# Peptides against a protein of PDB entry 8YR4, part 249

Target 1, 309 residues: chain A of PDB entry 8YR4
Amino acid sequence: PRGSPALQLVVLICLGLMGLERALNVLVPIFYRNIVNLLTEKAPWNSLAWTVTSYVFLKFLQGGGTGSTGFVSNLRTFLWIRVQQFTSRRVELLIFSHLHELSLRWHLGRRTGEVLRIADRGTSSVTGLLSYLVFNVIPTLADIIIGIIYFSMFFNAWFGLIVFLCMSLYLTLTIVVTEWRTKFRRAMNTQENATRARAVDSLLNFETVKYYNAESYEVERYREAIIKYQGLEWKSSASLVLLNQTQNLVIGLGLLAGSLLCAYFVTEQKLQVGDYVLFGTYIIQLYMPLNWFGTYYRMIQTNFIDMEN

## One batch from the design tools (peptide; made by RFdiffusion4, then SolubleMPNN)

Design b2_p29_1_s1 (from b2_p29_1, 25 letters changed)
Fold by OpenDDE base, seed 3:
Structure b2_p29_1_s1 (fold): chain B 309 residues (1-309), chain A 29 residues (1-29)
Amino acid sequence: as target 1 above (309 residues)
Amino acid sequence: SEEEERLLKELEEAEKKRKEELEKLKKLE
């Protein structure tokens, strides 16, 4: 926002809160490790109670590890509303100004409702794309990099390698399967719009349909359109289940390999029992935002296509 | 007719519910 110092300050505060979320994603597993180690060592109640209270407070700030339900994320989202509204309004005014500069012949050829719908799609696409890149995609990639560095430095290079291979395979398969399924989703959406258009046209022409006794014919055409839609919906839903199962298998294999390696190092007294729990909790925390990565990638891809039209 | 407007509204509400269910399914991605 180049015109308001107040909005620039809000953007800087939001970036600071994003940095705090990254720190919380590292600290929460560390404090959970420390609780397990203190319980194992039968540490005095005062040390345990302080560590548990600190962990619960950090977990309240972080939320469920999805980054969407924590106090810091909610505060960031609340502060960002004004920045989003400013950006949306600026894009809307630019599109509206550009539409007014277009030839009278373009305006006479298109209904005012289509022009407004193009403006709304353009504003939503740009604002959505920027928000998903800055608040979901970039933070998730940063958490993965921080995780690889953390495990490589504080555990062993083998743990960093397992996390790297697991997350790189997860991201690659998520992209490839999401691109593959996008064809089915586009076909589904096109058939949904065609089915809706047939229903609307049949209802708007109901008097004409009734005059020709064509009600049974229109019902049969609508039934065929629904069956065709449901066949495409099934392919879209089945491809989603395949994506989720593939993602679950990759994370499961990474969790298995890393958990076995942690257990082995605990038996050799190179790691503590708390370090085993840290690995499991940290991998689950990395998984939660990654599950949404396929949705974010698709939304980005859809928004780019909606901007090209 | 008022009956056609009612049927159009019921279809729009059914589509809205279907979109909300599809958005809930997106939260399971």
Scores: peptide ipSAE 0.017, ipTM 0.466, DockQ to the pose 0.085
Fold by OpenDDE base, seed 5:
Structure b2_p29_1_s1 (fold): chain B 309 residues (1-309), chain A 29 residues (1-29)
Amino acid sequence: as target 1 above (309 residues)
Amino acid sequence: SEEEERLLKELEEAEKKRKEELEKLKKLE
């Protein structure tokens, strides 16, 4: 935002808070590992109490691993409201000025509702897309990269490879299945719009429908349209369940392979029990934002299509 | 006409429901 140095400072603070979130995502599992190791070693109460207190404080800052409920994420979201409002208002005013420059014939054509809808889709889409890219997609990719580096440096290279292969397969399958699912969703949306248009036309022509006693015929046509819509809706919903299940299987296989390898190295006394807990906790923390990656990818794709129309 | 306003309101409610279902679908993804 070129016009407000205060908003530029808020953006910089939000970027700093995002960096802090990345640090917390590494530190929280490390402190949890240290607690488990100290408990296993029967360490003195003072050391344990300090480590537990530090962990709880870091966990409060991070939140439940979803990021969305942590103090740092809440503060970021709160500060970002003003930036989003400024950006949204600027895009709305640009679209509104452009709509006013569009010919008087367009305003007279009663399409004001359709173009307000296109404008609202356009404004919400661009501002939402940028926010999702900057605050969800990029941080998630950064957390994966940081995870691979961390496991490669502090664990055996095999752990870094397992995380890399698991996350690469997860992302690839998420993209492929989401693109496949987008076809079903487009077909569903087209049939929904057609069903709605028929309902609106039938309601607008209700006098004519009553005059011809065609009410039963219009109801049957509407029922057929609903059945066709529900068939497409079922395919869309089933494809989502398939995506989520595929994602869960990939993460489950990665967690299994890594957990077995951790358990083996703990048995060989190369790793401690805390390292097993660290791996499991870290993979689950990576999974939580990745579950939303399909949604983000679809939103990106929808917003690109809505910008091309 | 009052009927056009009613249809517009039903249209807005259907869009609101669709947005809510889209948000529910977003929460399920």
Scores: peptide ipSAE 0.021, ipTM 0.501, DockQ to the pose 0.087; fails the geometry check
Fold by OpenDDE base, seed 4:
Parts: structure tokens; C-alpha cells; sequence
Structure b2_p29_1_s1 (fold): chain B 309 residues (1-309), chain A 29 residues (1-29)
């Protein structure tokens, strides 16, 4: 935001809050571990109550590690509204100015409503992309890196390796399957537009259709178009289920391997019972934002395609 | 509902254009 020191300060605050979310993602599992250890040691109530209260407060700030429901995330999102509005307005004005610089032939060839819709989609896409990159993608990658570092330093190198392999495989499969799925989505959207265009054309020509008593024929053609659309929709939806299931399997295998290894080290008294709970909690916290990563990647990819057109 | 409203608006715009084209055709007859 060039020109408003207030908006620059808001951006800095939002970045600071994003850093705080990363700290919370590490601290919440640690405090949860400490509670379990204190319970196991039968520690005094005062120490336990303080640790529990601190944990609940940190958990309130974190909002479950999704980066969407916590107080810090909500505050960040609230503050970002003004930055988003400024960016959106700037992009809209740039698009509008560019449209006015375009030849009269371009304006005659495109309906004003379609141009405005393209401009609105373009503006929403750019602003959305920036918000998703800064507040969802980057934080998720940061949490993974922090998680790998944390487990490598405070556990055994084997835990860091399991998390690294699990998250790397998860991200790779998410990208690959999402790119594969994009073909089905594009085909679906193309067929949806074609089906809509046929419906509009038939309805625009309804007098001609009535004159020739061709209503049944147009209905049948529309039905065939719907069936073709639904076949593509099914492929799109089934590919999403396959993505989600693949993601779930990768996380499940990582959780299994790491949980078994952690349980083994607890039995050897190399780790505490709280460390087992920490591992499980931390992996689940890493999984929560990752579940949406395929959606974010798809939105990013769609918005890039919508900007190229 | 929002998709139906969009379809309805596109239909209304399309009907409006068709009326304008029909009026142009009637001026050529």
C-alpha cells in the first residue's frame, strides 16, 4: 500500500500477528504436553491450574491451528479488510482506466456488463490471490518448516524425517492430483457454459420453437446437455474425493509411523507420555490447514487462469 | 437462488436484446 502510512502499519501488524500464530502453533502443543506430564507426576493443583489456564488462553488465541478461527487470526482478518479494500479499489481503477484506453472497437465488441463482470472477477481474483498466498499458503508452509525443525531438534531426527517425508509427500500429491483434477474442472465449466448457452438460445428463440412445435426436441437436447454436464461434474467431484482420501492416507501413515515410534521411545523412557500427546496434537494441527491446501491451490490456479484470459 | 437470479438476469438481458433486434427487423420491413 504505497501512500497510506496507516495501511502500511496495518500490514506490519498483520505480519506480526501471522508470526504470533506460528509461535502459538508451537506453544500450544508444548503446554498440552506439560499438562499431561504434570498430571502424570501428580503435581500440585496450583501449578496444574496455572498451566491449564495458560493452555486454554493460548488455544483461544490459536483457534485450533487452522489459522481461521482463533482470536489472532480473526483480528488479522479484520485488520486486513481495509488493506484488501484498498488493493481491490486500486486494481479496479487500473482495470477501468485500461478499459478506457482500449479502442472503441473493443467496447463495441464486448457488452458493458460482460466487461464489468470480467473486471470484477479480475479484481476479486487478484485480491483473493494475494490474501490466500499471504494468509493461507505461506503460513501453512511456515508451520510445516517450523514443525520439521521442532521435531528434529527436540525429539529424534527420525521424527523430523517422518514429518518431512509425510508433509513433502502430502504437498506433492496435493499439487499433482490438483493439476490432474483441473482438467476435469475445466471440462465441467466449459460444458456448463455450453449447456447454459443452449438454454438461453432456446429460450431466446422460443417463438420459433413454438411455431415449429419443437419444444420436446429442445427439452431433449437440453437433457442430453445436462447428462453430459453431470458426467463431467461426477468426474470433478470424484477426483476431489480421491484427493481428500489420498491426503488422509498420507497423514494417516505419517501419524501411524510417528505414533508407533513415539510410543516405543516412551516405553524406553527416552520420552515422556506428554511427548506422545504432543506429537499427535502437533500432527493434527499441521493437518488442519493442509486439508484446505488443495482448495487454495485450485483457487490460486483458477485465478491465474482467469487473469490470463 | 443466486445462480437462478443470474440466469434470470441474463434471460432478461437476452430478451431485451431480442426485442431490440425484432424492432430493428420491423423497421427494415
Amino acid sequence: as target 1 above (309 residues)
Amino acid sequence: SEEEERLLKELEEAEKKRKEELEKLKKLE
Scores: peptide ipSAE 0.000, ipTM 0.292, DockQ to the pose 0.015
Fold by OpenDDE base, seed 2:
Structure b2_p29_1_s1 (fold): chain B 309 residues (1-309), chain A 29 residues (1-29)
Amino acid sequence: as target 1 above (309 residues)
Amino acid sequence: SEEEERLLKELEEAEKKRKEELEKLKKLE
């Protein structure tokens, strides 16, 4: 982006954050190994607690499974929104200005029925999508229930309570934030359609625009429509980053509480080192399907609203 | 006509890439 030193700085920060994400992918396994070694050596609680806390902090920065939900990845995605919007707006304005500079042949060619069928082949089989969602949501809820029962029976009841509170809070916040976000998404889609309609109407009236030498005026009106759209797009994208960061925070707190408690019981010889590894692995396995739960809930909600019309 | 078709294809590809990036972002929800 040649025009804004601020956007160039944001690109450099995003590249730095990508480098940090690669460093975290190496550091997180190293700290996890160090915890297992300290548990095996029966190290002092203070050293163990510091290493566990440091690991959970690094895991919070990295995120679970895909890395897309980590703090560093969320910050990168958030900062990149403005760079993407600047580039997209520049391309859209260049194309639109060039279409107004094109000869009367474009307007004549469009009358001959090459309507760019933006094929909204929205033939998503609503039934197939609903079936897919049911077959993914129900197993995920079953895995959570099985996990709570397992930790309550084979571990101390406190572990079952931590998993229950963590997963219940995660699901509740995912639903609430997704419902809140749906308003921004609807507003964005409405403004996208209005911006597209304005571009089409301006291009259909090309002869009139050319007669009045109003090409610069129509480009400026289109620019204003894009700026309004990008304001709503930013709210939609920023609300997604907020959802992912909230989910990451809840899982991070659950992992911290459970990992510290597990480490404590291993030091008291009530649990084995293998039980610590099992707990950490199981929480990560429960988290991976839950990341998609927000998508599933929104897709179900959208399909129900579209069936009522 | 060929430059107009190229620009229309570039606009369709840019809209398709935006839709695919928005759908990839929607799949990360």
Scores: peptide ipSAE 0.019, ipTM 0.449, DockQ to the pose 0.088; fails the geometry check

Design b2_p29_1_s2 (from b2_p29_1, 25 letters changed)
Fold by OpenDDE base, seed 2:
Structure b2_p29_1_s2 (fold): chain B 309 residues (1-309), chain A 29 residues (1-29)
Amino acid sequence: as target 1 above (309 residues)
Amino acid sequence: DSLLKELLEKLKEAQEAIKKQLEELKKLE
């Protein structure tokens, strides 16, 4: 971003974090392989536990295979909010200023119905996304139940308990934090609507604005409205990062507890190395759809209140 | 089940509110 050294530094940090994400994508599989090898070689528990703990820590930093929900990705997303807001505001102001430079004939020729049709397309896309989420949430809940049953029957009851506690805590925190963030999102979208209404009113009154050479004044009013919107958008987006990080932490703790317990039972020859792989893979598979749910719920809730205008 | 139903109802209400606003906007044209 030209003109803000602070935002330039944030961009550089975000690029550094993106590089770190790539390093984690390589390191996590390596550490996982090392765990499998140590389990196969019947290595001492202390070495195994250290490697497992290190793996889970790296996996916490990476997230659940979608590069969007690890600690590093969440930190990147959080820092990027200000950069995105700066960029969007600049683009919106440029478009708005350019619209006021256009001829009256262009404004009169623009069918309001096309803008409505774009809004309607937004609406249908959101409804489709919601239906998709509802249809993906039900299978994910079924997979969780099946997983709890499977781990309770074929593993020690402690594994079923870990999965149950982890997923129950995950779902509960997801609901609670989502309800909490809904307030910020409603406020954001009310302000977005007000900002759009100001833009539309200014453009409908284009002749009057042009007659009084008030284009700079209208642009500044629009800028103030955008700044107010972006203050609320930041709260909404930051609350989502908090949600994703909370989710990542819960899964990380469940993965840690279960992986250590599984590794211990493998060292005692009660479980096989394959069982360790199964547990870790299954927890990650349960996490991925749930994590996408948080992201899509964001997109949906953005689009829903964009449609109240 | 109850939470999903409540979410679906809130969704339906939001859709109806949007549809109503779109119809009001169409009447202003």
Scores: peptide ipSAE 0.000, ipTM 0.250, DockQ to the pose 0.014
Fold by OpenDDE base, seed 5:
Structure b2_p29_1_s2 (fold): chain B 309 residues (1-309), chain A 29 residues (1-29)
Amino acid sequence: as target 1 above (309 residues)
Amino acid sequence: DSLLKELLEKLKEAQEAIKKQLEELKKLE
């Protein structure tokens, strides 16, 4: 944010906290591995107790695997509120200024309330997209890269390849299926607007409808419009389930392949039992941000489609 | 359409500015 050194410092702190979250995502599985190995080796209680205490502390900082509930993430989110508000306000003022620069003919063709709704949707969409890109997309991509590097260096290169293929396929399918779903969402929104317009027109002409006893006819027209809307809504919702299932299958296949390979290397005494637990834990940790990625990407697309109409 | 494009461009500029700040931070380490 140009002009506020305090907000610039907050941004830097938030970036530092994001780096710390990435470090925690690697360290937590490592410490959990170490606990499992120490338990397997029947190590002295003092060493075990220190490792467990350190793990629990790191897990408190990281949170419950969703990233959103950890102390570091909560602190980042709290600090970011002021930056988000500054960005939102700046976008609102830019939209508002631009609306005032638009031709009188554009304003005469639209109700002031519709113009304000477009401005609010625009601001929300841009601010949401920015926050999402900075705090979810970039960190998730970083975690994937860190994961690939980690598994390639500390495990066999095959583990890095499995993670790479799994995450690449997951991202590609997420984008492709989401772009496909956008068509259904646009059609649904268009039909929703048409259904709403019909309801408003019927209500504005209620005197005429009453005069001709056409109430049953208007109700039936509205019912037909709702049925048509629900048919499009079903396609949108079904396409979302398809996306989620496709994502789950990709992660499940990656987890299966990697778990079998890890189990094989444990039987060959090349890896320890703790390394098997680490792999499973780490893959699940990578999945959680990616699942949120799909949700936020859908939300952003919805907001953009809702602004185009 | 035009407003959305302009907003997307400004968002891209903001992203590039953040990227540039991250690159400057990486040069200071």
Scores: peptide ipSAE 0.000, ipTM 0.244, DockQ to the pose 0.021
Fold by OpenDDE base, seed 3:
Structure b2_p29_1_s2 (fold): chain B 309 residues (1-309), chain A 29 residues (1-29)
Amino acid sequence: as target 1 above (309 residues)
Amino acid sequence: DSLLKELLEKLKEAQEAIKKQLEELKKLE
C-alpha cells in the first residue's frame, strides 16, 4: 500500500507478528520437552510450575498450531482486515476501469449482471489468493525450513533428513495429486453449470413446457443431468479422500521413522525422554498447516476455474 | 430474476455459514 503510511505500518506489524508465530512454533515444543524432562527427573515444584505456566502462556499465544486460533494469529487477522479492504478496493477499481475501457460491442454482447459477477469473482479470487500466499504458504514453508535447521542443529543429522524427505514427499504428492484432481473438478463444475442452466431454462419456459405437457420429460432430463453431476462429484470427493489419506500416510511414516529413531537414541542415552515428545509434537505441529495447504490449493484452483467460466 | 438472485444469495449465505462452521471447528482443534 504505497499511499498510506498507516497501512504500511500495519503491514510491518503483521510481518512482525508472523515472525513471532514462527518463534512460538519452535518455543512451544521446547517448553513441552522441558516439562517432560522435569517430570522425569522429579524436579522441584517451583521450577516445574514456572515452566508449565510459561508453556501455557506460549500455547495461548500460538493457539492450536493451525495458525488460526492463537492470540497472535487473531491479532494479525484483525489488523490485516484494513489492508485486505484496501487491496480489494484497488483490484475492484482496476477491474471496473478496465471494463469501462472495453468496447461498447463487448458490453452489448454480455449481460451486465454477468460482467459484475466476473468482476466480483475476480476481485475476491485475487485478494483471497494473495492473502493465502502471504499468510499460509510462505509461513508454512518457513516453518519447514526452520524445522529442518532446528533438527539438524540440536538433534542428529538423520532427523533433519527425515523431516526434509517427509515434507518434500508430502508437498510433491500434494501438488501432483491436486493437479490430477483438477480435471475431475473442472468436469464437475462444467456439469454443475450445465445442470443449473437446464433447470433455469426449463423454469423460464414453464408455459411452453406446460403447453406441450412435457413436464415429465424435462424432469427426466434433469434427473439424468443430476446423476451425471453426482457421478463427477463422487470422483472429485473420492479423489480428495485419496489425497488426505496419502498425506496422512506420508506424515505417519515420517512420524514412525523419527519416533523409532528418537526412542533408539533415548535408549542409548544420547537424547532425553522429552526429546522424543518434542519430535512428535513438532511433526504434528508442522502437519496442521500443511493439511490446510491442500484445502487452500483447492480454493485457489476453484477461484481459477471460476474465473475461466 | 428475483428468485434466481434470492437462490444465489441463499447459496452465498450457506457457503459463508459453512465457512464459519469450518473456522469454529478449526477453533476446537
Scores: peptide ipSAE 0.000, ipTM 0.272, DockQ to the pose 0.058
Fold by OpenDDE base, seed 4:
Structure b2_p29_1_s2 (fold): chain B 309 residues (1-309), chain A 29 residues (1-29)
Amino acid sequence: as target 1 above (309 residues)
Amino acid sequence: DSLLKELLEKLKEAQEAIKKQLEELKKLE
C-alpha cells in the first residue's frame, strides 16, 4: 500500500510468514520421517523425544490435517486484516469517485440502491480476487514447485516426475473442467433470473390474473420454469461432482504410482520406511490446498466477470 | 417499488428456507 510505511511493513511480514509456511510444509513431513526412522532404529529416548517435540511444535505452527489453520496462517490472516481494510477502502473510494463523475442521465436510469450494490460487489470482487491470488493460488503453486524440487533432489528423479505429472495433470484438468462447468453455471443463473422474473411479473399482474382466473395457468408456467431451472442446476451440480471425482482420481493414481515406487525402493534398501511415510504425508499435504483450487478458480472467474459488469 | 422489494426479499427468504429444508432432508436420507 503506497502512503503507509506501517502497512508496507505488515505486507512484508505477511510475505515472510508465507515463506515460513512453505518451509513448514517441507519440514513437517521430514521430521515425521525422522521420527519413523528413529523408532525403526530403536534410537535413544533423548534423541526421539527431542525430534517428537520439534515435530509437534512445527505441526502447531503449520496446522493442517484437520482443516485447522496453523498458528502461522492465523497470524498472517490477522495481520492482513488491516491491509485488506485499506485496500477495500481505497477501491470503494475509487468506485465512489467514479460514480460521482458519471453523467446525471446514468444516475437517473439506475436506482441508487442498485448502484451501491454494484459498488459493494465491485469492492468485494477486487479484494477477494487479490486475497485469493496472494494467499491461495501463489502459495499453492509455490508448494508444488518446492515439492517437485524436493522430491527430485532427495528422492529418485522418478518421484519428482510423478509429482510433476500428477500436479500438472491435476491443474490442467481442473482448469479445463472448470471452464466447461462455467457454461452450465451461466445457463443456470440465466434461467434462475428468468424464473424469478416470471414470478415477479405474475405477482405484479395479480389483479389481471385474478380477473381472468388465470391462476392455474400462471402456476403451471412457473412449474415449467422451475423444472427447466432444476435441469440446469442438476447439470451444474453433476459437473461439480465430476470435477471432484476427476481430481480425486488423478491424486489417487499419483499417490498409487509414487507409493508403489517408494515401497519398491524401500524393499531394495535404497529408501527407509520413514521415506515411504514422508512421500504419502507430503502428497496428501499438497492435495489439501489443491482440493479447493477448483472453487478458488471459480471464485476468481466470478470476480472477474463481476468486475467487467 | 417498496412492495416489490419486500416481495422479492420474502421470495428470497422462502427460497433460502426451502433450500435449508432440502439440505435437512438430504441429511435425513
Scores: peptide ipSAE 0.000, ipTM 0.233, DockQ to the pose 0.025

